# Designs tried in a protein design run: peptides against a protein of PDB entry 5ZKO. Part 20

Target 1, 44 residues: chain A of PDB entry 5ZKO
Amino acid sequence: SASNPRKFSEKIALQKQRQAEETAAFEEVMMDIGSTRLQAQKLR

## One batch from the design tools (peptide; aimed at target 1 T36)

Design b2_p20_2_s3 (made by RFdiffusion4, then SolubleMPNN; from b2_p20_2, 12 letters changed)
Fold by OpenDDE base, seed 1:
Structure b2_p20_2_s3 (fold): chain B 44 residues (1-44), chain C 44 residues (1-44), chain A 20 residues (1-20)
Amino acid sequence: as target 1 above (44 residues)
Amino acid sequence: as target 1 above (44 residues)
Amino acid sequence: SLEKKIQMVKAEQERLLAEA
């Protein structure tokens, strides 16, 4: 059925969006950890 | 204990490596799907 | 999942904060 390609493309787009959001969240955590590590190093 | 920062940095490096591997695998799947779709379009 | 990894990393951050 001709609807399958559109549904598939939509699923791929949603998956890519989710992946990008998760990556952004991971990068934010990495930055926060980097800052925390730097602060901890200054206190030692 | 002074060993914690090194262990933490190692864990972060391993997590980043794993993330890169998962991303590469995802991109490979996307390329394969794209190629398959293009081939299917040529056959139609 | 990446979400699980994020949670693991956040937990490690909390441990680091507690040690400092």
Scores: peptide ipSAE 0.172, ipTM 0.610, DockQ to the pose 0.138
OpenDDE base, seeds 2, 3, 4, 5: peptide ipSAE 0.148, 0.153, 0.125, 0.159; ipTM 0.603, 0.592, 0.603, 0.604; seeds 2, 4 fail the geometry check

Design b2_p20_2_s4 (made by RFdiffusion4, then SolubleMPNN; from b2_p20_2, 13 letters changed)
Fold by OpenDDE base, seed 4:
Structure b2_p20_2_s4 (fold): chain B 44 residues (1-44), chain C 44 residues (1-44), chain A 20 residues (1-20)
Amino acid sequence: as target 1 above (44 residues)
Amino acid sequence: as target 1 above (44 residues)
Amino acid sequence: SLQRQIEMLRAEQERLLAQA
């Protein structure tokens, strides 16, 4: 059946959520790297 | 503590997994749209 | 893209490891 536009919208919303989760995960990793970098600089 | 490079690698792996899941979700949506488009064309 | 971001992360990680 023609995927109900409502179903499309729902799928897009879920995709956006996943994208946000990926972004958050990336940011977390970057923060960890930043912290590590700062620590490395302090040890010099 | 300096985030263990092992932990970074793990986080990167998880991020890649999420990316793959997002891609798959996107492809699913696109397939549904494609199917719908085809159906719409057939109805014309 | 997220792929590019991952690549940047890997590069930064490599830099940090090289500094150690």
Scores: peptide ipSAE 0.119, ipTM 0.569, DockQ to the pose 0.075
OpenDDE base, seeds 1, 2, 3, 5: peptide ipSAE 0.120, 0.098, 0.119, 0.119; ipTM 0.568, 0.565, 0.567, 0.571; seeds 1, 3, 5 fail the geometry check

Design b2_p20_3 (made by RFdiffusion4)
Pose (drawn by RFdiffusion4):
Structure b2_p20_3 (pose): chain A 43 residues (1-43), chain B 44 residues (1-44), chain P 20 residues (1-20)
Amino acid sequence: ASNPRKFSEKIALQKQRQAEETAAFEEVMMDIGSTRLQAQKLR
Amino acid sequence: as target 1 above (44 residues)
Amino acid sequence: EALEKEAEVAEAEVEKEVLE
């Protein structure tokens, strides 16, 4: 499972992991401004 | 073909070079992250 | 893995900017 044999299974796993991380990465970057506004509130 | 070499040896060395650079910068931002968490105590 | 490291670095940079 974690280390498949078929090349098709390997490609599917790499695409799955890539989609997860891009989904999570585009969330952290999504609301950075909300955090950047917190500093202006603090200063 | 400069960033994309033909020989596999040149490709491997290139990946090793980039991995060393990415890791070097990563080991810097995550290193002095403690000094930033101490600055947070000043606010509260 | 590279994207996770970039996300951690971006979080740490944003945290540093807020705390400065």

Design b2_p20_3_s1 (made by RFdiffusion4, then SolubleMPNN; from b2_p20_3, 13 letters changed)
Fold by OpenDDE base, seed 5:
Structure b2_p20_3_s1 (fold): chain B 44 residues (1-44), chain C 44 residues (1-44), chain A 20 residues (1-20)
Amino acid sequence: as target 1 above (44 residues)
Amino acid sequence: as target 1 above (44 residues)
Amino acid sequence: DALRRQMEVLMAREFREVVQ
């Protein structure tokens, strides 16, 4: 069973970290789309 | 492999969903903290 | 921002409780 953080501050810190990681993952997806679009335009 | 635009839109949608889920999880943690605080105040 | 402020208040309280 996943152990819960002992303190509320730890719970909050973990959730903020997850949110930041998901934001970074979204930005990476958008960069991949941008690069692919640029490559497709060069091939036209 | 050639990236399908549909696949990119699906990736974006998935990331938006994950961000919303993490936001909801954070709000739940904050509600739990608020409840605990209220209980502690009632015991004073 | 409101949730962030609440978080900061809570963390400050918890840190004080640990140090005391």
Scores: peptide ipSAE 0.186, ipTM 0.663, DockQ to the pose 0.043
OpenDDE base, seeds 1, 2, 3, 4: peptide ipSAE 0.176, 0.183, 0.186, 0.192; ipTM 0.660, 0.658, 0.663, 0.668; seeds 3, 4 fail the geometry check

Design b2_p20_3_s2 (made by RFdiffusion4, then SolubleMPNN; from b2_p20_3, 13 letters changed)
Fold by OpenDDE base, seed 4:
Structure b2_p20_3_s2 (fold): chain B 44 residues (1-44), chain C 44 residues (1-44), chain A 20 residues (1-20)
Amino acid sequence: as target 1 above (44 residues)
Amino acid sequence: as target 1 above (44 residues)
Amino acid sequence: TELRRQMEVLRAQEFREVVE
């Protein structure tokens, strides 16, 4: 069948959004780890 | 509060899994694009 | 680095779809 660039572009956009959301979630976890470590260092 | 390495390690593991799943979904989209383009080239 | 590579590939595909 004829390639549907619009459908592929939509799939690509959705995947980019999901990857950005997963990256943001990962960064949040890393920030929490970083803040916890900083707090532990201040208490020593 | 004391850092809970088990909880953080679990969060990291879950995020890595999600990132791997999103990567697999991305690769699937790219394979579909590649196969569609290959088919279009064969028809020309 | 791998995520950045994938994003670059993705952008390149989007560009090709627009140009075709």
Scores: peptide ipSAE 0.237, ipTM 0.689, DockQ to the pose 0.075
OpenDDE base, seeds 1, 2, 3, 5: peptide ipSAE 0.226, 0.234, 0.217, 0.215; ipTM 0.694, 0.682, 0.676, 0.684; seed 2 fails the geometry check

Design b2_p20_3_s3 (made by RFdiffusion4, then SolubleMPNN; from b2_p20_3, 13 letters changed)
Fold by OpenDDE base, seed 5:
Structure b2_p20_3_s3 (fold): chain B 44 residues (1-44), chain C 44 residues (1-44), chain A 20 residues (1-20)
Amino acid sequence: as target 1 above (44 residues)
Amino acid sequence: as target 1 above (44 residues)
Amino acid sequence: DELRRQMEVLMARTEREVVS
């Protein structure tokens, strides 16, 4: 179960972590697209 | 395995949704901070 | 990042007001 941070600093820190994780996930998706593009170019 | 390009648009759309949800969570925390500030001012 | 910055500013102000 998700803990409820009592302090504002803890809430903000947790939210910063979540946003960083979402950014990393977006970068992974973009890398996958880039890899697929490279593979498609090799098949030409 | 070749990922279907249709899946990339879906992956990006899902990721954008997650980022929007995380932004909304930030706004909620900010509202809590604002409410606490207002309460502190009322105690003066 | 801007929203995060705004939250940190509000947090700092609130903490000062609660402690004062």
Scores: peptide ipSAE 0.177, ipTM 0.626, DockQ to the pose 0.075
OpenDDE base, seeds 1, 2, 3, 4: peptide ipSAE 0.175, 0.168, 0.169, 0.178; ipTM 0.622, 0.615, 0.624, 0.620; seeds 2, 3, 4 fail the geometry check

Design b2_p20_3_s4 (made by RFdiffusion4, then SolubleMPNN; from b2_p20_3, 13 letters changed)
Fold by OpenDDE base, seed 2:
Structure b2_p20_3_s4 (fold): chain B 44 residues (1-44), chain C 44 residues (1-44), chain A 20 residues (1-20)
Amino acid sequence: as target 1 above (44 residues)
Amino acid sequence: as target 1 above (44 residues)
Amino acid sequence: DRLRRQMEVLRALAEREVIQ
């Protein structure tokens, strides 16, 4: 079946969304780690 | 709850796995597009 | 950033293909 470029563009758009969501999840983990580090510093 | 560094390392490992899977999915889309381009060139 | 740039390039390449 001739792969339709429009379908490729849709695949790319969906993959970009997934990438953005995974990046946001990574940043959330980094914020959690940062917050925990600040709490640990206050307990010293 | 004191965030356990082990739990953070697990979160990071899981997130890195997801990022690798998303990268692989991107490469698959690239291969599909590349294959389609080759097919389109053969039809000219 | 790298993956984002790759996705933008790929989108531009996909849009250049003739819909058959």
Scores: peptide ipSAE 0.183, ipTM 0.626, DockQ to the pose 0.075
OpenDDE base, seeds 1, 3, 4, 5: peptide ipSAE 0.164, 0.175, 0.173, 0.175; ipTM 0.612, 0.618, 0.617, 0.621; seeds 3, 5 fail the geometry check

Design b2_p20_4 (made by RFdiffusion4)
Pose (drawn by RFdiffusion4):
Structure b2_p20_4 (pose): chain A 43 residues (1-43), chain B 44 residues (1-44), chain P 20 residues (1-20)
Amino acid sequence: ASNPRKFSEKIALQKQRQAEETAAFEEVMMDIGSTRLQAQKLR
Amino acid sequence: as target 1 above (44 residues)
Amino acid sequence: AAANAEKAAALAEKAAANAE
């Protein structure tokens, strides 16, 4: 499972992991301005 | 073909170089991250 | 903190571009 044999299974796993990370990465970058506004509130 | 070499040896050395660079900068931002968490005590 | 998060994100984008 974690280390498949077929090349098709390996490609599917790499694409799955890539989609997860891009979904999580585009969430952290999505609302950085909300955090950047917190500093203006604090200063 | 400069960033994309032909020989596999040149490709492996290139990946090793980039990995050393990426890890070196990563070991810097995560290193002095404690000094930033101490600055947070000043606010509260 | 936010600036460190931006540096870490830029390193992650650089590493993804090199892997492509």

Design b2_p20_4_s1 (made by RFdiffusion4, then SolubleMPNN; from b2_p20_4, 15 letters changed)
Fold by OpenDDE base, seed 1:
Structure b2_p20_4_s1 (fold): chain B 44 residues (1-44), chain C 44 residues (1-44), chain A 20 residues (1-20)
Amino acid sequence: as target 1 above (44 residues)
Amino acid sequence: as target 1 above (44 residues)
Amino acid sequence: MVEAVERLLELAERRRAAQA
């Protein structure tokens, strides 16, 4: 059945939310990695 | 001056310690990346 | 070691960019 425009819009909104959550998870890890890099540099 | 054997041994020990600390930092980063990958997979 | 960390950061950034 043709996904009605409203169902399509909802699907897109959920996809965007998931994408934002994935992005946030990556940013958290990058912050931790950045901190580790700084620590490693101080050990040199 | 010829770094006496004792000074050389100390230098090597410090180098090994630094290497161990760098390795630990790397392992921490790898763990964080692994955790993020797992989280990203759960979000899919 | 720092270079390896930098490579991992780059990889993470590329993955983020691909998902965004």
Scores: peptide ipSAE 0.092, ipTM 0.460, DockQ to the pose 0.076
OpenDDE base, seeds 2, 3, 4, 5: peptide ipSAE 0.090, 0.089, 0.085, 0.088; ipTM 0.455, 0.460, 0.455, 0.451

Design b2_p20_4_s2 (made by RFdiffusion4, then SolubleMPNN; from b2_p20_4, 17 letters changed)
Fold by OpenDDE base, seed 1:
Structure b2_p20_4_s2 (fold): chain B 44 residues (1-44), chain C 44 residues (1-44), chain A 20 residues (1-20)
Amino acid sequence: as target 1 above (44 residues)
Amino acid sequence: as target 1 above (44 residues)
Amino acid sequence: MTERTLRLLELEERRRAFEA
């Protein structure tokens, strides 16, 4: 089949979305770690 | 609640999985583009 | 996320587990 730039554009857009979701999940993990650390320090 | 390292482990594992999936998707896109390019060249 | 970042997170997790 002929090159379908539209399909590639869609795939790239989906990939960018996945990257954004991954970043958000990373930030959540980092915040949770930070919060836990802070709480542990306060309990001392 | 107390620090739950297990929960962090799970989150990290999930992130690794997501990263692998994202990488696979990226590679698929690149292969598709490459294959299309190669086919277009062969048709010339 | 880079592999390096994931590794750092794993190290932090292990550190916390050790301190607990």
Scores: peptide ipSAE 0.190, ipTM 0.635, DockQ to the pose 0.058
OpenDDE base, seeds 2, 3, 4, 5: peptide ipSAE 0.186, 0.195, 0.198, 0.189; ipTM 0.631, 0.635, 0.640, 0.635; seeds 3, 4 fail the geometry check

Design b2_p20_4_s4 (made by RFdiffusion4, then SolubleMPNN; from b2_p20_4, 16 letters changed)
Fold by OpenDDE base, seed 5:
Structure b2_p20_4_s4 (fold): chain B 44 residues (1-44), chain C 44 residues (1-44), chain A 20 residues (1-20)
Amino acid sequence: as target 1 above (44 residues)
Amino acid sequence: as target 1 above (44 residues)
Amino acid sequence: MTEKILELLALKERRKAFEA
């Protein structure tokens, strides 16, 4: 599809935002797992 | 937050799916940009 | 990043199995 350069720039910006959000979601899950690990360690 | 391991696994699976979808969307955008560039080149 | 999370999950499950 032939899009104008301004539209392309906007699409790329949105994609970067979504990528950052997905990365943040991974980090949150990893933090939760890490916290659970620490809790389990304290109980031992 | 202490989440259940099964919930973690499901969250990771969903995250992987979303990451793949975002990657596909990015590739589509890049393909569109490439096609537009090629068209512009042919007109010169 | 996903691979690291999967590793952490695997370690957690292993610990549970050892405690059982």
Scores: peptide ipSAE 0.171, ipTM 0.551, DockQ to the pose 0.040
OpenDDE base, seeds 1, 2, 3, 4: peptide ipSAE 0.162, 0.114, 0.167, 0.164; ipTM 0.546, 0.532, 0.544, 0.559; seed 1 fails the geometry check

Design b2_p20_5 (made by RFdiffusion4)
Pose (drawn by RFdiffusion4):
Parts: structure tokens; C-alpha cells; sequence
Structure b2_p20_5 (pose): chain A 43 residues (1-43), chain B 44 residues (1-44), chain P 20 residues (1-20)
């Protein structure tokens, strides 16, 4: 499972992991400004 | 073909070079991250 | 490297939220 044999299974796993990370990466970058505004509130 | 070499040896050395650079910068930002968490105590 | 960079970015965001 973690290390498939078929090349089709390997490609599917790489695409799955890539989609997860891009979903999570585009969330952290999504609301950075909300955190950047917190500094202006603090200063 | 400069960033994309033909020989596999050149390709492997290129990936090794980039991995060393990416890790070197990563080991810097995560290193002095403690000094930033100490600055946070000044606020509270 | 992409997973490690994302974990580092999540950790830095969480530390910034806690400091706020």
C-alpha cells in the first residue's frame, strides 16, 4: 500500500499526496493576511 | 538543457546539489525559531 | 521537502496565532 508495485498505483499515490499537500498549502497561504493584520493590531 | 542535463550522473548531482541548498536554508529558519518564541513572552 | 516546508509553515502560523 505505502509502496505499491504497479506504476499506475504509484502515480495515483503521488497525485493523491500532491493534492493533499496543495490543499493544505493553499490554506496556510490563504489567510496569511489575517495574521499580518494581527501585528498592526499589536503595534 | 542547462537545468535539464542529459547524463543521468549530471541529473543526480544536480538533485543532490539542490537538496543540499534546500536543506541548508531549512535548517536555518527552523534553527533560531526558539529566539522568536521567546520574543512572544514580551507581549503577554 | 514540500511536506516538511508545509509542516514548518503550519508551525510558524500556529506560533504567530499563539503570540497574538
Amino acid sequence: ASNPRKFSEKIALQKQRQAEETAAFEEVMMDIGSTRLQAQKLR
Amino acid sequence: as target 1 above (44 residues)
Amino acid sequence: AAAAALAAAKAAKAAAEAAA

Design b2_p20_5_s1 (made by RFdiffusion4, then SolubleMPNN; from b2_p20_5, 16 letters changed)
Fold by OpenDDE base, seed 1:
Structure b2_p20_5_s1 (fold): chain B 44 residues (1-44), chain C 44 residues (1-44), chain A 20 residues (1-20)
Amino acid sequence: as target 1 above (44 residues)
Amino acid sequence: as target 1 above (44 residues)
Amino acid sequence: MRRRLLELMRELRELAREAA
């Protein structure tokens, strides 16, 4: 396809945005894991 | 939140899928850059 | 991100062992 530097930069920017969203999702899961683990420890 | 291992595994699977999609998008960008570069070389 | 994913998987495995 006729791709130019502007299109490339836009695609890269979108990729970075997706990566940021994934990172946020990972942190949420880690917090949930930590909370669950802490709860399990309290129940012992 | 009441999160269990099934929910965690589902979230992990979703993240793996998203990561694969991001990798594919990156590879597409790199291929387009490569093609453009090759085209520029042929025009010289 | 890959490292973070591996960390998540490790924690998930640990939780599974604790639950068993």
Scores: peptide ipSAE 0.132, ipTM 0.506, DockQ to the pose 0.131
OpenDDE base, seeds 2, 3, 4, 5: peptide ipSAE 0.126, 0.128, 0.121, 0.129; ipTM 0.485, 0.497, 0.473, 0.482; seeds 3, 4, 5 fail the geometry check

Design b2_p20_5_s2 (made by RFdiffusion4, then SolubleMPNN; from b2_p20_5, 16 letters changed)
Fold by OpenDDE base, seed 3:
Structure b2_p20_5_s2 (fold): chain B 44 residues (1-44), chain C 44 residues (1-44), chain A 20 residues (1-20)
Amino acid sequence: as target 1 above (44 residues)
Amino acid sequence: as target 1 above (44 residues)
Amino acid sequence: MRSRLLELLRELRELAREAA
C-alpha cells in the first residue's frame, strides 16, 4: 500500500520506548539482586 | 531526505527481534533469581 | 546491562553456595 513514513517513525518511537522500559526493568532487577546479595551476606 | 519505508520496516523488524531476545533472556534471569533466592533462603 | 545482571546473579549464586 501507500508509503506512510509518519506511521513508521511512530512505530520506531514506540519500539524505542519499549526498549527503554526493558532497560529500566533490568536496572530494577539489578538493584533487587544487590539487596538480596546484601541480605545473604548478613546471614553468614 | 526521501522517504525509505523499506528501510524503516527493516529497522523495526530488527528491533523487534532484539526485543524478543532480551525478553527471553530477562525471563530466564528472573527464573534463575527466584531459584537462587530460594537457595539462599534454605541456608537460613 | 544484561551482562551486568548475569554477573550479579552469578555472584549471588556463589555467595549462597559459600554459605552452605
Scores: peptide ipSAE 0.095, ipTM 0.438, DockQ to the pose 0.246
OpenDDE base, seeds 1, 2, 4, 5: peptide ipSAE 0.094, 0.061, 0.074, 0.071; ipTM 0.443, 0.403, 0.416, 0.410; seeds 1, 5 fail the geometry check

Design b2_p20_5_s3 (made by RFdiffusion4, then SolubleMPNN; from b2_p20_5, 16 letters changed)
Fold by OpenDDE base, seed 3:
Structure b2_p20_5_s3 (fold): chain B 44 residues (1-44), chain C 44 residues (1-44), chain A 20 residues (1-20)
Amino acid sequence: as target 1 above (44 residues)
Amino acid sequence: as target 1 above (44 residues)
Amino acid sequence: MRSRLLELLRELLELAREAA
């Protein structure tokens, strides 16, 4: 059926959620990498 | 326990998947918007 | 984010080399 503003808004909201989840996943990985590197530096 | 390269690689693989999913979702939304606009233009 | 992903990949390679 026809796309409408309500459907678009729902899709956009879902997309924003996906983007937030992706960002959070990036940040988690970066924290792990940073922590590991910091630990390695302490041992040097 | 300690983070290791294997764990990192797995996290990166998951992140790539998330990115692909987000991109696909975005493109779907854009196609719907584009199609709707094209339909509107045909009626003008 | 794509550029960030490439950065992460580079970091991982470096960590792997350091661990070896």
Scores: peptide ipSAE 0.149, ipTM 0.575, DockQ to the pose 0.149
OpenDDE base, seeds 1, 2, 4, 5: peptide ipSAE 0.154, 0.142, 0.140, 0.136; ipTM 0.554, 0.550, 0.550, 0.565; seed 1 fails the geometry check

Design b2_p20_5_s4 (made by RFdiffusion4, then SolubleMPNN; from b2_p20_5, 16 letters changed)
Fold by OpenDDE base, seed 1:
Structure b2_p20_5_s4 (fold): chain B 44 residues (1-44), chain C 44 residues (1-44), chain A 20 residues (1-20)
Amino acid sequence: as target 1 above (44 residues)
Amino acid sequence: as target 1 above (44 residues)
Amino acid sequence: MRSRLLELLRELQELAREAA
């Protein structure tokens, strides 16, 4: 079946949103890990 | 509060899964675009 | 970024082992 360029652009936009959400979640984990590591080092 | 390394590893595993899903969806879009373009060229 | 995350996780695991 023929695909519509508009559908592609929408899918790409959705992918950009997914990427942003993934990045945000990743950064949250990184900050939590960093904080935990710092705490562990202080208690060492 | 103290964070557990196990929780972090689980979060990383989840992120890997999300990445795989994102990649699969992206590749599907790229293939659809490629197929559509090829079809358009043939009908040209 | 993922490589850095894995590095941090490794360090945390080492700290946990030392504490145990």
Scores: peptide ipSAE 0.124, ipTM 0.585, DockQ to the pose 0.063
OpenDDE base, seeds 2, 3, 4, 5: peptide ipSAE 0.113, 0.100, 0.116, 0.106; ipTM 0.585, 0.582, 0.580, 0.579

Design b2_p20_7_s1 (made by RFdiffusion4, then SolubleMPNN; failed a check: too like the target's own chain; its pose is not in this set)
Amino acid sequence: ALMRVMMEIGSTAAALLAEE

Design b2_p20_7_s2 (made by RFdiffusion4, then SolubleMPNN; failed a check: too like the target's own chain; its pose is not in this set)
Amino acid sequence: ALMKVMMEIGSTAAAAALLA

Design b2_p20_7_s3 (made by RFdiffusion4, then SolubleMPNN; failed a check: too like the target's own chain; its pose is not in this set)
Amino acid sequence: ALRRVMMEIGSTRAQLELLA

Design b2_p20_7_s4 (made by RFdiffusion4, then SolubleMPNN; failed a check: too like the target's own chain; its pose is not in this set)
Amino acid sequence: ALMRVMMEIGSTRAQLEALA

Design b2_p20_8 (made by RFdiffusion4)
Pose (drawn by RFdiffusion4):
Structure b2_p20_8 (pose): chain A 43 residues (1-43), chain B 44 residues (1-44), chain P 20 residues (1-20)
Amino acid sequence: ASNPRKFSEKIALQKQRQAEETAAFEEVMMDIGSTRLQAQKLR
Amino acid sequence: as target 1 above (44 residues)
Amino acid sequence: QLEELQETIEELQEELEEAA
């Protein structure tokens, strides 16, 4: 499972992991400005 | 073909070089991250 | 993506140091 044999299974796993990370990466970058505004509120 | 070499040896050495660079910068930003968490005490 | 996250962390650290 974690280390498949078929090349098709390996490609599907790499595409799955890539989609998860890009979904999580595009969430952290999505609301950075909300954090950047917190500093202006603090200063 | 400069960033994309033909020989596999050149490709492996290139990946090893980039991995050393990426890890070197990563071991810097995560290193002095404690000094930033101490600055946070000044606010509260 | 890792370089963008490193740059974002550094900018947020500089903003926190200025605020402190």

Design b2_p20_8_s1 (made by RFdiffusion4, then SolubleMPNN; from b2_p20_8, 11 letters changed)
Fold by OpenDDE base, seed 1:
Structure b2_p20_8_s1 (fold): chain B 44 residues (1-44), chain C 44 residues (1-44), chain A 20 residues (1-20)
Amino acid sequence: as target 1 above (44 residues)
Amino acid sequence: as target 1 above (44 residues)
Amino acid sequence: KLRELMEMLRDLRRQLQEAA
């Protein structure tokens, strides 16, 4: 079915937003891992 | 503008590739966390 | 998956703090 162009554009926008949120959360987690590793090393 | 279907398909393919790369990086980090957790437990 | 990772990191940090 010819998906309503308005609905299609909205779906693409929502997909991009979700991807950006996942990327930001991933980067935060990566920073936390770095900090945790540093803490673990200080215990050795 | 009617985005060129070829360009659209390429954008979707690139997005899927990026998502796969992020998933792979996530899994690697999960393994590292497991190792770090084991190390932390040995310190207790 | 990301929420699970964050929870594991939180737990690990807690364990490290208890060991210090």
Scores: peptide ipSAE 0.176, ipTM 0.574, DockQ to the pose 0.487
OpenDDE base, seeds 2, 3, 4, 5: peptide ipSAE 0.152, 0.159, 0.151, 0.123; ipTM 0.523, 0.568, 0.518, 0.489

Design b2_p20_8_s2 (made by RFdiffusion4, then SolubleMPNN; from b2_p20_8, 10 letters changed)
Fold by OpenDDE base, seed 4:
Structure b2_p20_8_s2 (fold): chain B 44 residues (1-44), chain C 44 residues (1-44), chain A 20 residues (1-20)
Amino acid sequence: as target 1 above (44 residues)
Amino acid sequence: as target 1 above (44 residues)
Amino acid sequence: MLRELIEMLRDLRQELQEAA
């Protein structure tokens, strides 16, 4: 099937979006860990 | 809210799964591009 | 890279949990 370049572009764009979303989710987890770290320090 | 370590672990596990899925999707796109590239070369 | 970072953060979280 002649992979329509437009379809490829769309697939790449979608993948970039997904990657960005995953990065954001990762950052959220990191923030939670950071907050937990701060809390743990206060409990010492 | 005491971020339940288990909740964090679950969040991380979910994130790993998502990343794996995104990686697989990326590889699929790359394979499609590779195939298209080969086809384009044959048409020259 | 992102996977490795997540793993490092997991390890850090575990260390903090053990210290608490």
Scores: peptide ipSAE 0.131, ipTM 0.552, DockQ to the pose 0.096
OpenDDE base, seeds 1, 2, 3, 5: peptide ipSAE 0.140, 0.119, 0.121, 0.109; ipTM 0.558, 0.538, 0.550, 0.520; seeds 1, 3 fail the geometry check

Design b2_p20_8_s4 (made by RFdiffusion4, then SolubleMPNN; from b2_p20_8, 11 letters changed)
Fold by OpenDDE base, seed 1:
Structure b2_p20_8_s4 (fold): chain B 44 residues (1-44), chain C 44 residues (1-44), chain A 20 residues (1-20)
Amino acid sequence: as target 1 above (44 residues)
Amino acid sequence: as target 1 above (44 residues)
Amino acid sequence: RLRELMELLRDLRRQLQEAA
């Protein structure tokens, strides 16, 4: 059925925002993994 | 304005692809963390 | 999934600190 276009566009916008937030958090975690790995290497 | 449905569907498909790529990257990092964790445990 | 990853990293850091 014809999904309410206004509701649909809003849902898409929210989804895009969520994806951007997840991407940013993922990048931060990747940097932290790098630092943690370096720390582990220093213990050897 | 009436967003071109074809353009919209394409944007959704691209978004889903990006999400799948992020999931794959996440799984790779999880495996890497597992190995690093094992190394850390061996240092104790 | 991201939350899970963050928890694992936290645990790993703790283990490394204990080993040092």
Scores: peptide ipSAE 0.235, ipTM 0.616, DockQ to the pose 0.582
OpenDDE base, seeds 2, 3, 4, 5: peptide ipSAE 0.204, 0.224, 0.191, 0.186; ipTM 0.572, 0.612, 0.563, 0.547; seed 3 fails the geometry check

## One batch from the design tools (peptide; aimed at target 1 Q15 K16 Q19 E22)

Design b2_p21_1 (made by RFdiffusion4)
Pose (drawn by RFdiffusion4):
Structure b2_p21_1 (pose): chain A 43 residues (1-43), chain B 44 residues (1-44), chain P 21 residues (1-21)
Amino acid sequence: ASNPRKFSEKIALQKQRQAEETAAFEEVMMDIGSTRLQAQKLR
Amino acid sequence: as target 1 above (44 residues)
Amino acid sequence: LEAAIAAREAAIAALEAAEAA
């Protein structure tokens, strides 16, 4: 499972993990401005 | 073909070089991250 | 995560070339 044999299974796993990270990465980058505004509120 | 070499040896050395660079910068930002968490006590 | 995404893109392209071969 974590280490498949077929190349098709390996490609599917890499694409799955890539999609998860990009979804999570594009969430952290999505609302950075909300955090950047917190500093102007603090200063 | 400069960033994309033909020989596999050149490709492996290139990945090893980039990995050393990426890890070196990563070990810097995460290193002094404690000094930033201490600055947070000043606010509260 | 950005470096891991780039590494998986390069791995996917290599596995697709290997499956086609």

Design b2_p21_1_s1 (made by RFdiffusion4, then SolubleMPNN; from b2_p21_1, 12 letters changed; failed a check: too like the target's own chain)
Amino acid sequence: MKQRIAELKQRIAELEAQLAA

